# Ledger of designs, part 98: peptides against a protein of PDB entry 3B8E

Target 1, 230 residues: chain A of PDB entry 3B8E
Amino acid sequence: PFLIFIIANIPLPLGTVTILCIDLGTDMVPAISLAYEQAESDIMKRQPRNPKTDKLVNEQLISMAYGQIGMIQALGGFFTYFVILAENGFLPIHLLGLRVNWDDRWINDVEDSYGQQWTYEQRKIVEFTCHTPFFVTIVVVQWADLVICKTRRNSVFQQGMKNKILIFGLFEETALAAFLSYCPGMGVALRMYPLKPTWWFCAFPYSLLIFVYDEVRKLIIRRRPGGWVE

## One batch from the design tools (peptide; made by RFdiffusion4, then SolubleMPNN)

Design b1_p17_4_s3 (from b1_p17_4, 12 letters changed)
Fold by OpenDDE base, seed 4:
Structure b1_p17_4_s3 (fold): chain B 230 residues (1-230), chain A 17 residues (1-17)
Amino acid sequence: as target 1 above (230 residues)
Amino acid sequence: LEEALELARKAVELLLL
């Protein structure tokens, strides 16, 4: 998010507070829950990794985490951001380079794509209105991410949902996201303005995409052992 | 309280930058 904010000079898509709420709030319990995941049914049929040559975190894992799933998550967040701004009169093309004027408190006549003038305060309300849906979008795509992380090779349908701590983590992150989005005073405390319930569904296509993508990947790995997809 | 929260938020933002 922040890299695109700098490169494209767009209004800030995701606030620092919301990033902290993701990194320290919603992601913590789910990540810990993976330590309690049941071993894959075929783990004893695999050769042990060579501890001298094989890294626990390798380029393939980094590519999967950041290059594939992380990019889909980012696209989901940005989709939500662009939809909200478009609904408020700011088309995506108009946002390019707008940051300088957007963040200037002395400019109170920033025009949208339709010639409507926006005061600094109005612009900041819209910006902060984007932060909460972006955050919730990340939480919703993290459901899929957490579920796919249960296994490296087996389908989630083969592994099942037996990890009670992981299930608890999914409920915890969702409850925390709801608390941060809807608790009175969060707009003042965290600049997380109230979220329309419909915005929770904006991420669902991306969550489904992550899940389907990983299941297809795992299916390919199972059918073609030792392929470049592993 | 709002001013204090705003100051705290700004402090957090500065720590993240």
Scores: peptide ipSAE 0.018, ipTM 0.520, DockQ to the pose 0.022
Fold by OpenDDE base, seed 5:
Structure b1_p17_4_s3 (fold): chain B 230 residues (1-230), chain A 17 residues (1-17)
Amino acid sequence: as target 1 above (230 residues)
Amino acid sequence: LEEALELARKAVELLLL
């Protein structure tokens, strides 16, 4: 989020407080729940890691976590951001370079793509209205991310959803996201304005994409052991 | 609280620039 904010000089897509709510709120219980996951049925058929050559954090893990899955998550968030701003009159092309004027409290006549002028207060309401749906989008794609993390090689359909702590984590992160989004006073306290319920569905295609992508990856690993994808 | 959040935002912006 912040890298594109700096490089493209667009209005802030996700606030610092919302990032902290992800890192310290919605992601903790789900991450802990993975420690209680059942071992894969084939784990004892795998050779031990060579401690001299094999790193715990390898290029494959970094590529999957940050390079692939993390990019799909970011795309989902930015999709929601661009849709909301477009519905409020700001087309994606018009957002490029707009940050400087957008964040200036003394400029009260920033024009949208249709020539409508926006005061500083109006712009900040729209910005903070983007932060909450972006946050919710991340939570929805985290559902898929958590589910795919249950296994390294086997399909999730082979593993099943037997981990009650993981199921609890999915409900907890969703309930926390709903609380932060809709509780009275969150607009003042966290700059998280309430979102329309329809915005929860904007992330679903990306969540499905993450799930399908990882299941296809795991299928390839099962059919072609020893490939660079493992 | 609003002033504190605005200051925090500015501090983060300065660290990222």
Scores: peptide ipSAE 0.017, ipTM 0.457, DockQ to the pose 0.027
Fold by OpenDDE base, seed 3:
Structure b1_p17_4_s3 (fold): chain B 230 residues (1-230), chain A 17 residues (1-17)
Amino acid sequence: as target 1 above (230 residues)
Amino acid sequence: LEEALELARKAVELLLL
């Protein structure tokens, strides 16, 4: 989010405090829950990792996590952001380079894509209105990410959903997201304005895409062991 | 309460600088 905010000079898509709520709040319990996952059925057929040569976090894992799944998650968040701003009169093309004028409190006549003028206060309201849906979008795509992380090679359908701590983590992160989105005073405390319930569904296609993508990837790995897709 | 929350937010923002 913040990189695109700088590079494209768009209005801030996700607040810093909201990012901390993701990193320290919603992601913590789900990540810990993976330590309690059952071993894959083929784990004993794999050679032990060589601690001298094999890193726990390798380039392939980084490429998959950041280059594939992380990009899909970011696209989901930005999709929600652009939809909200478009509904408020700011088309995606018009947002490019707009940050400078958007963040200037002395400019009270910033035009949208339809020639409507927006005061500084009005612009900040719509900006902060984007933060909560972006956050919730990330949580919804993280459901899929957590589920696909249960296994390296086996399908989730083969592994099953037996990890009760992981299931608890999914409920916890969802409950926390709902609390942060709807609790009175969160607009003042976190600049997270109330979320229309419909925005929860905007991320569902992306969550499904992540799930399907990884299941297809795992299927390819199972059919072609030792391929470049591993 | 709103003032306290605003102060808490400002404190968090300062810690993030």
Scores: peptide ipSAE 0.018, ipTM 0.541, DockQ to the pose 0.020
Fold by OpenDDE base, seed 2:
Structure b1_p17_4_s3 (fold): chain B 230 residues (1-230), chain A 17 residues (1-17)
Amino acid sequence: as target 1 above (230 residues)
Amino acid sequence: LEEALELARKAVELLLL
């Protein structure tokens, strides 16, 4: 998100406070819950890792986390961001380079894609209106990410949802996201303005895509052990 | 209260820059 904000000079898609709420709030319990996941059925049939040659964090894991799943998550967040701004009159192409004028408090006549002029206050309301749905979109795609992280090789359908701490984590992150989105005063305290309930569904296609993509990946690994898809 | 919360938010944002 922040790299695209710098490179494309678009209005800020995700605020610093919302990033902290993800990193320290919604992601903590889910991440800890993975330590309590049941071992895969074939784990004792695998050769032990060679500590000298086999890194815990290898290029393949980085490629999967940042180059594949992380890209789908980022696309989900940006999709929500662009839809909200388009509904408010700002088409995606018009946002390119707009940040300089958008963030200038002395410019009160920034035009949208339809020639409507926006004051600084109106623009900041729209910007902060994007932050909460972007945050919620990340939480919704993280449901799929957490579930796929249960296993490296076995399908989630083979592993099952037996980890009660992981299930609790999914409810906790969702409840925290709802609290931060709808609790009175969060717009002032955190600049997290309340979102329409329909925005929760905006990320669902991306969560499904993450889940299907990883299940297909794991299916290929099971059929062709030692392939490039590991 | 709203001004105090806004000030606190801005202070946190400045510390994170």
Scores: peptide ipSAE 0.015, ipTM 0.453, DockQ to the pose 0.022

Design b1_p17_4_s4 (from b1_p17_4, 12 letters changed)
Fold by OpenDDE base, seed 5:
Parts: C-alpha cells; structure tokens; sequence
Structure b1_p17_4_s4 (fold): chain B 230 residues (1-230), chain A 17 residues (1-17)
C-alpha cells in the first residue's frame, strides 16, 4: 500500500494504525492456529530436506507468500479504495498526484472529477472512510490465505476443517474487524469510520481467486512432482 | 478525551512523517 502511495502520489489508502491492527491484532491467533493443524497424509512419504542446499525459506516460498498472494491481497484492497473514492466523486485518474493538495490543511477547494470542491475536513472523512473498508478487505482475503496455508500439497477438501483453533481464529479476526470498524469512538481513536455492510462483500471475488489459485497450484504439484511451483 | 486522543495521534503522525 505505501509503495503505491509514494509512487503514484495518491491519497493514503490505508493508515499506519490500521496496518498495526492487522499485524498485531487480526493475524496473531490465525498464525498460531497453524501450529495445531493436522499433518498432511503424505508428509512421511516426502524426502527429507537437505540442510546444506535447501533453505527453510526459499525463493518459491517468498514468491508465493509475498509476490503472488500478497499482490492479490493488495489488489483487493485497492479495488475497494478506488470504488469508494469513485462513489464520492474522485475517479482513479484524478487521484494521481492529488496527495500533496489532499493533505494540505490550508487548501479547502480541492476539486473532484465533477468539479465539486472539498474542504480539508471533508477530504479526511472520505480518506478515513476508505481505511476501514481496506482493512476489512484484507481480513476477508486473509480467510482464504489462512485456509490455503493448512496444506502444502493436498487439497483443502482432502484435509478438511477439523482444526477448532483455526476456526476460532477466523471468528476472532472477524469479530475484531467488526469491533474496530463499528465501535463508537474508533473514528477518533483509530481514524476508522464505520463502513456500510455491503463493503464486506467487495473482497469476496479476490478471496475466491486466492483459494482457486492455490488449489490449482496444489493440483499441479500433485500431478507434476519436483516442479518449480512446489 | 477525544481531543487528547486526536492530539496524540497527530503527534505520532508527525513522528512517522
């Protein structure tokens, strides 16, 4: 998010406090829950790792976690961001280079794509209105990310949803997201204004995409062992 | 309390810029 914010010079799509709530709040219990996941049925049939040549964190894992899944998550968040700003009169093309004027408290006549002037206070309300749906979008795509992390090779349908701690983690992160989004005072304390319930569904296509992508990847690994996709 | 929180957040934002 911050890289695109700097490069494109757009209004801030996700606040620092909101990112901390993801990293320290919503991701902790789900990540711990993976330690209690049942081993895959074929794990003992795999060759042991060579400690001299095979790293625990390899290029394939980095590419999958940060390069592929991370990009899909970011796209989901930015999609929600652009839709909200467009509904408020700011088309994506108009946002390019707008940050400098957007963040200036003394400029109260920033024009949208339709010539409507926006005060500093109005702009900040719209910006903070984008932060909450972006955050919720990340939580929704994290559902898929957590589920796909249950297995490395087997389908999730083969593994099943037997890990009660993982299920609890999914409910916990969702409840925390709802609390941070709708609790009175969060607009002042965290600059997270309430979102319309419909915004929760904006991430669903991306969550589905992550799930389908990983299931296809795992299918390829099962059919062609030893490929670069493993 | 809301004003105090706002001031604290503004101070943190200034440090992070």
Amino acid sequence: as target 1 above (230 residues)
Amino acid sequence: LEEAIKLALEAVERLLK
Scores: peptide ipSAE 0.000, ipTM 0.292, DockQ to the pose 0.022
Fold by OpenDDE base, seed 2:
Structure b1_p17_4_s4 (fold): chain B 230 residues (1-230), chain A 17 residues (1-17)
Amino acid sequence: as target 1 above (230 residues)
Amino acid sequence: LEEAIKLALEAVERLLK
């Protein structure tokens, strides 16, 4: 998200405080919960890895985590961002290069895609209105990401949802997201303005996409062991 | 107070950019 902010010079899609809330709040407990996941049913039937050739963190894992799943997560966040700005009169093409004027307090006549002029205060309200839904979108997408990380090979339907700590993590991150989104004063304290409940659903297609993608990947791995999709 | 908090947050954000 931050790279696109710099390269495209768009208004800030996700604030620093919201990033910290993701890294320290919503991601920490779920990540720890994975340490308590039950072993895959066939893990002891696999041959031991060669420690010289088979790295725990390999290029395929990095490609999967950052090149595939991370890309879908970023797309989900940006989709929500662009939808909110479009509903407020700023079409995606118009946002390109707008940051310089957007962040300038002395410019109170920034035009949207329809010729409406926006004051600095109005622009900041819209910007901070984007931060909370972007954050919530990441949390909803992380539900699927956490669930797919339960196993490397077995389907989630084969593994089941028996890890109580993981289930607690899903509730904790959701409760924290709701608290940060709706608690009075969060708009002032964290620049996280309240969002409409409908914005929670904007991430669901992307969460489903991640889940389906990984289940298909795992299905291919089970049918063709040692393939490039591992 | 709300304006002061906003200004402080903006200052922090500028430093973190």
Scores: peptide ipSAE 0.006, ipTM 0.304, DockQ to the pose 0.024; fails the geometry check
Fold by OpenDDE base, seed 1:
Structure b1_p17_4_s4 (fold): chain B 230 residues (1-230), chain A 17 residues (1-17)
Amino acid sequence: as target 1 above (230 residues)
Amino acid sequence: LEEAIKLALEAVERLLK
């Protein structure tokens, strides 16, 4: 999100505070929960990693986690962002290069795609209105990410959802997202303005896409061990 | 509540400055 903000010079899609809430708030318990996950049924049948030749984090894992899943997450967040801005009169093409004028407090006549003038305060309300849905989008996508991280090879249906701490983590991150989205004063405190409940569903297709993608990947790995998809 | 939070944030910002 921040890279596209810099490259495209668009209004900030996700604030620093919301990023911190993701990294420190919503991701901590889920990440810890993975330490309590049951081993895959076949893990003890796998050959041990050669510490001299095999990297713990390889290019394939980086490509999967950051290159593929991360891109799907970013697309989900940006989709929500662009829809909200478009609903407020700012079409995606118009946002390109707009950041400088958008962030200038002294410019109170920034025009939208329809020629309406927006004050600095109005623009910031719209910007911060994007932050909460983007955050929630990430949380919803992270449901899929956490679930797919339970296993490297086995289907989630084979592994099951026996990790109560992981289930608690999913609940905790969702409850935190709801708290940050709907608690009075969060717009002032965290620049997280209240979210229409309908926006929670905006991320569901992307969450499902990630889940399906990973299940297909794992299916391919199970059928063709040692493939490039591993 | 929003005003109270705003005041608290302003107070924190003043302490950090």
Scores: peptide ipSAE 0.000, ipTM 0.293, DockQ to the pose 0.017
Fold by OpenDDE base, seed 3:
Structure b1_p17_4_s4 (fold): chain B 230 residues (1-230), chain A 17 residues (1-17)
Amino acid sequence: as target 1 above (230 residues)
Amino acid sequence: LEEAIKLALEAVERLLK
């Protein structure tokens, strides 16, 4: 989010504090829960890792995590961001290069895509209105990400949902997201304005997409062992 | 609660300056 904010010079889609809440709050317990996941049923059929040559985190894993799944997650967040701004009169194409004027408190006549002028205060309200839905979108797509990370090769349906700590993690991150979104004072503390309940559902298609994508990937791996998709 | 949080944040900001 912050990289696109810099490169495209768009209004800030996700605040720094909200990013910290994701990294340290919502993602930590789920990530730890993966250490308690049951081994895949076929793990004993795999050759042991060579500790001298094989890293625990290899380039392929990084590419999958950041290059594919992470990109889909980012797209989900940005989709929510662009929808909110479009509903407030700022079409996506109009946001390109707008940051400089958007963040200037002395400019009180920034025009939207329809020629409506926006004061600095009004612009900041809209910006902060984007932060909470973007955050919640990330949490919702993280549900799918956590579930797909249970296995490398087997389907989630084959593995099952027996990890109680993982289930707890899903509830914890959701409860934390709800707390940060709806607790009084969070608008002041985190610059996260109240979330309309409908925005929770905005990320569901992306969460489903991540899940389906990974299940298809795993299916291909099972059918073609040693393929380039691994 | 919102006012209390605001005051606390303002206090922190003052300490960081």
Scores: peptide ipSAE 0.005, ipTM 0.324, DockQ to the pose 0.017

Design b1_p17_5_s1 (from b1_p17_5, 14 letters changed)
Fold by OpenDDE base, seed 1:
Structure b1_p17_5_s1 (fold): chain B 230 residues (1-230), chain A 17 residues (1-17)
Amino acid sequence: as target 1 above (230 residues)
Amino acid sequence: ELEKALELSRLAALLLA
């Protein structure tokens, strides 16, 4: 979000506080839960990693993480962001270059795509109104992300959902997201304004896309062992 | 590795965000 904020000069899609809430809040328990995942059925058939030659973080992992799943997650967040701003009168094209005027406290006549003028306070309300749904979008795509991380090769349907700690993590991150979104005072404390319940669904296509994408990837790996997709 | 990939993807998503 922050890179696009700089490059496209758009209103801030996701605040620093919301980022911290993701990194320190919603991601911790889910990440820890993976340590309790059952071993894949074929784990003992795999050779151990050679610590001298094999990197823990290889190009394939970086490509999968940053280049694929991370991009889908970012797209999900931006989709939610653009939808919210469009519903408030700011079409995506109009947002390009708008940041300078958007963030200027002395400009109280910033026009939206329909010629409506927005005060600084109104603009900040809509900006912060975007932060919470973007955050929630990340949490929703993280559901899929966490689930796909249960296995490297096996389908989630083969592995099952036996990890109770992972299930707890999914509930915890969701409950935390709901708490941060709807608890009174969060708008003041964290600049996280309440979101319409419908905004939770904006991420669902992307969450499903992540899940399907990874299942297809794993299917390819199972059918073609030693391929570039591994 | 997948956990790292996820963390990296999340970090990337956060960076791209």
Scores: peptide ipSAE 0.012, ipTM 0.381, DockQ to the pose 0.086; fails the geometry check
Fold by OpenDDE base, seed 3:
Structure b1_p17_5_s1 (fold): chain B 230 residues (1-230), chain A 17 residues (1-17)
Amino acid sequence: as target 1 above (230 residues)
Amino acid sequence: ELEKALELSRLAALLLA
């Protein structure tokens, strides 16, 4: 979000406080839960990792994390952001380069895509209205990300959902996201304005896409061991 | 490794966001 904010000069899609809520709040318990996952059924058929040659973080892992899954997650967040701004009169094309005027408190006549003028205060309300739905979108796509990270090669359907700590993590991150989104005073304390419940569903296609994409990837790996996809 | 992948994917999503 912050990179696109700088490069495209768009209004801030995700606030610093919301980023901290993801990194320190919703991600911690789910990440820890993976340490309690059962070994895959084929683990004893794999040779032990050579600590001298085999990196824990390899190029394939970086490609999956940053180049594939992370990009889909970011696209989901930005989709929600653009939909909210479009509903408020700002089409995506109009947002390009708008940041300079958007953040200027002395400009009170910024026009939207329909010629409506927006005061600084009105613009900041719309900006902060984007932060909570973007945050919730990230949490929803993280459900899929957590589930796909249970296994490297086996399908989630083969592995099952037996990790109770992982299930707890999914509930915890969802409950925390709901608390941060709807608790009175969060708009003042965290600049997280309450969102309409319908915004939770905006991320579902992207969560499904992540899940299907990874299941297809794992299927390819199982059918073609040692291929370029592994 | 998968924990690190998840963490990295989330961090990447946050950096890209």
Scores: peptide ipSAE 0.012, ipTM 0.362, DockQ to the pose 0.084; fails the geometry check
Fold by OpenDDE base, seed 2:
Structure b1_p17_5_s1 (fold): chain B 230 residues (1-230), chain A 17 residues (1-17)
Amino acid sequence: as target 1 above (230 residues)
Amino acid sequence: ELEKALELSRLAALLLA
């Protein structure tokens, strides 16, 4: 979000507070829960990692993390962001380069895509209205992310959902996201304005895409061990 | 590794966001 904010000079998609709520709030318990996941059925058939040659973080991992899953997550967030701004009169093309005027408190006549003028206060309300749905979108795609992390090779359907700590993590992050989104005073305290419940569903296609993509990847790995996808 | 990949992807998504 922040890189695109700088490069494209668009209004801030995700606030600093919302980022902290993800990193310190919604992601911690889910991440810890993975330590309690049951070993894959074939783990004892795998050779131990060579600590001298096999990097803990390899190019394949970076590619999967940043290049594939992370991009899908980012696309989900930006999709939500662009939809909200479009519903408020700002089409995606019009947002390019708009940041300079958007963030200027002295400019009270910023035009949207339909020629309507927006005051600084109105623009900031719309911006902060985007932050919470973007945050919730990240939480929704994190459901799929957490589930696909359960295994490296086995399908989630083969592994099952037996990790009670992981299930608890999914509920905890969702409950925390709901609390931060809807608790009275969060708009003042955290600049997290409440969102319509329908915005929770905006990320579902991307969450499903992440899940399907990883299951297909794992299927390929199981059919062709030692391939470039492993 | 996938956990790290997903953490990194989340971080990247957050940074790209």
Scores: peptide ipSAE 0.012, ipTM 0.371, DockQ to the pose 0.087; fails the geometry check
Fold by OpenDDE base, seed 5:
Structure b1_p17_5_s1 (fold): chain B 230 residues (1-230), chain A 17 residues (1-17)
Amino acid sequence: as target 1 above (230 residues)
Amino acid sequence: ELEKALELSRLAALLLA
C-alpha cells in the first residue's frame, strides 16, 4: 500500500495505525494457531531438509508469499479503496498525482471527477473512511491465507478443519476487526471510522481467488511432483 | 503518546511496505 502511495501519488490507502492493528492484532493468534496443525498424511514420505543446500526461505517461498498471495491481497485492498473513493466522486484516474493537493491543508477547493470541491477536512474524512474498509478487506483475505497455510501439498478438503485453535483464531481476528471498526471513539482514537456492512463483502472474491489459486497449485504439485511449482 | 504511536506505526508500515 505505501509503495503505491509513493509511486502513484494517490491519497493514503491504509493508515499506519491500521497496519499496526493487522500486524499486532489480527495476525498474531492465527499465526500461533498453525503450530497446532496436524501433520499432513504424506509427511513421512518426504525426505528431511538438507541444512547445507536447502534454505528455510527459498525463492519459491518468497514468490508464493510476496509475489503471488501478497499481490492478490493488495489487489483486494486497493479494489475496496478505489470503490469507496469512486462512490465519493473520485474516479481512479483522477487519484493519480492527487496526493500533493490532497494532503495540503491550505487547499480547500480540490475538485473531484465531477467538479465538486472538497475542503481539507472533507478529504481527510473520506481518506479515513477508506482505511477501515481496507483493513477489513485484509482480514477477510487473511481468512483464506490462513486456511491455505494449513498444508503444503494436501488439499484443505483432505486435511479438514479440525484445528480448534485455528478456528478460534479466525473468530478472534474477525471479532477484533469488528470491534476496531464499530466501537464508539475509534474514529477519534485510531482514525478508524465505521464502515457500512456491505464493505465486508468487497473482499470475498479475492479471498475465494486465493483459496482456488492455492488449491490448483497444490493439485498440480500432487499430479506432477518435482515441478517448478513446488 | 499519539506521536509515538504514529512513529511506531510509520516504522511498522515501512517494514511491511
Scores: peptide ipSAE 0.010, ipTM 0.447, DockQ to the pose 0.027

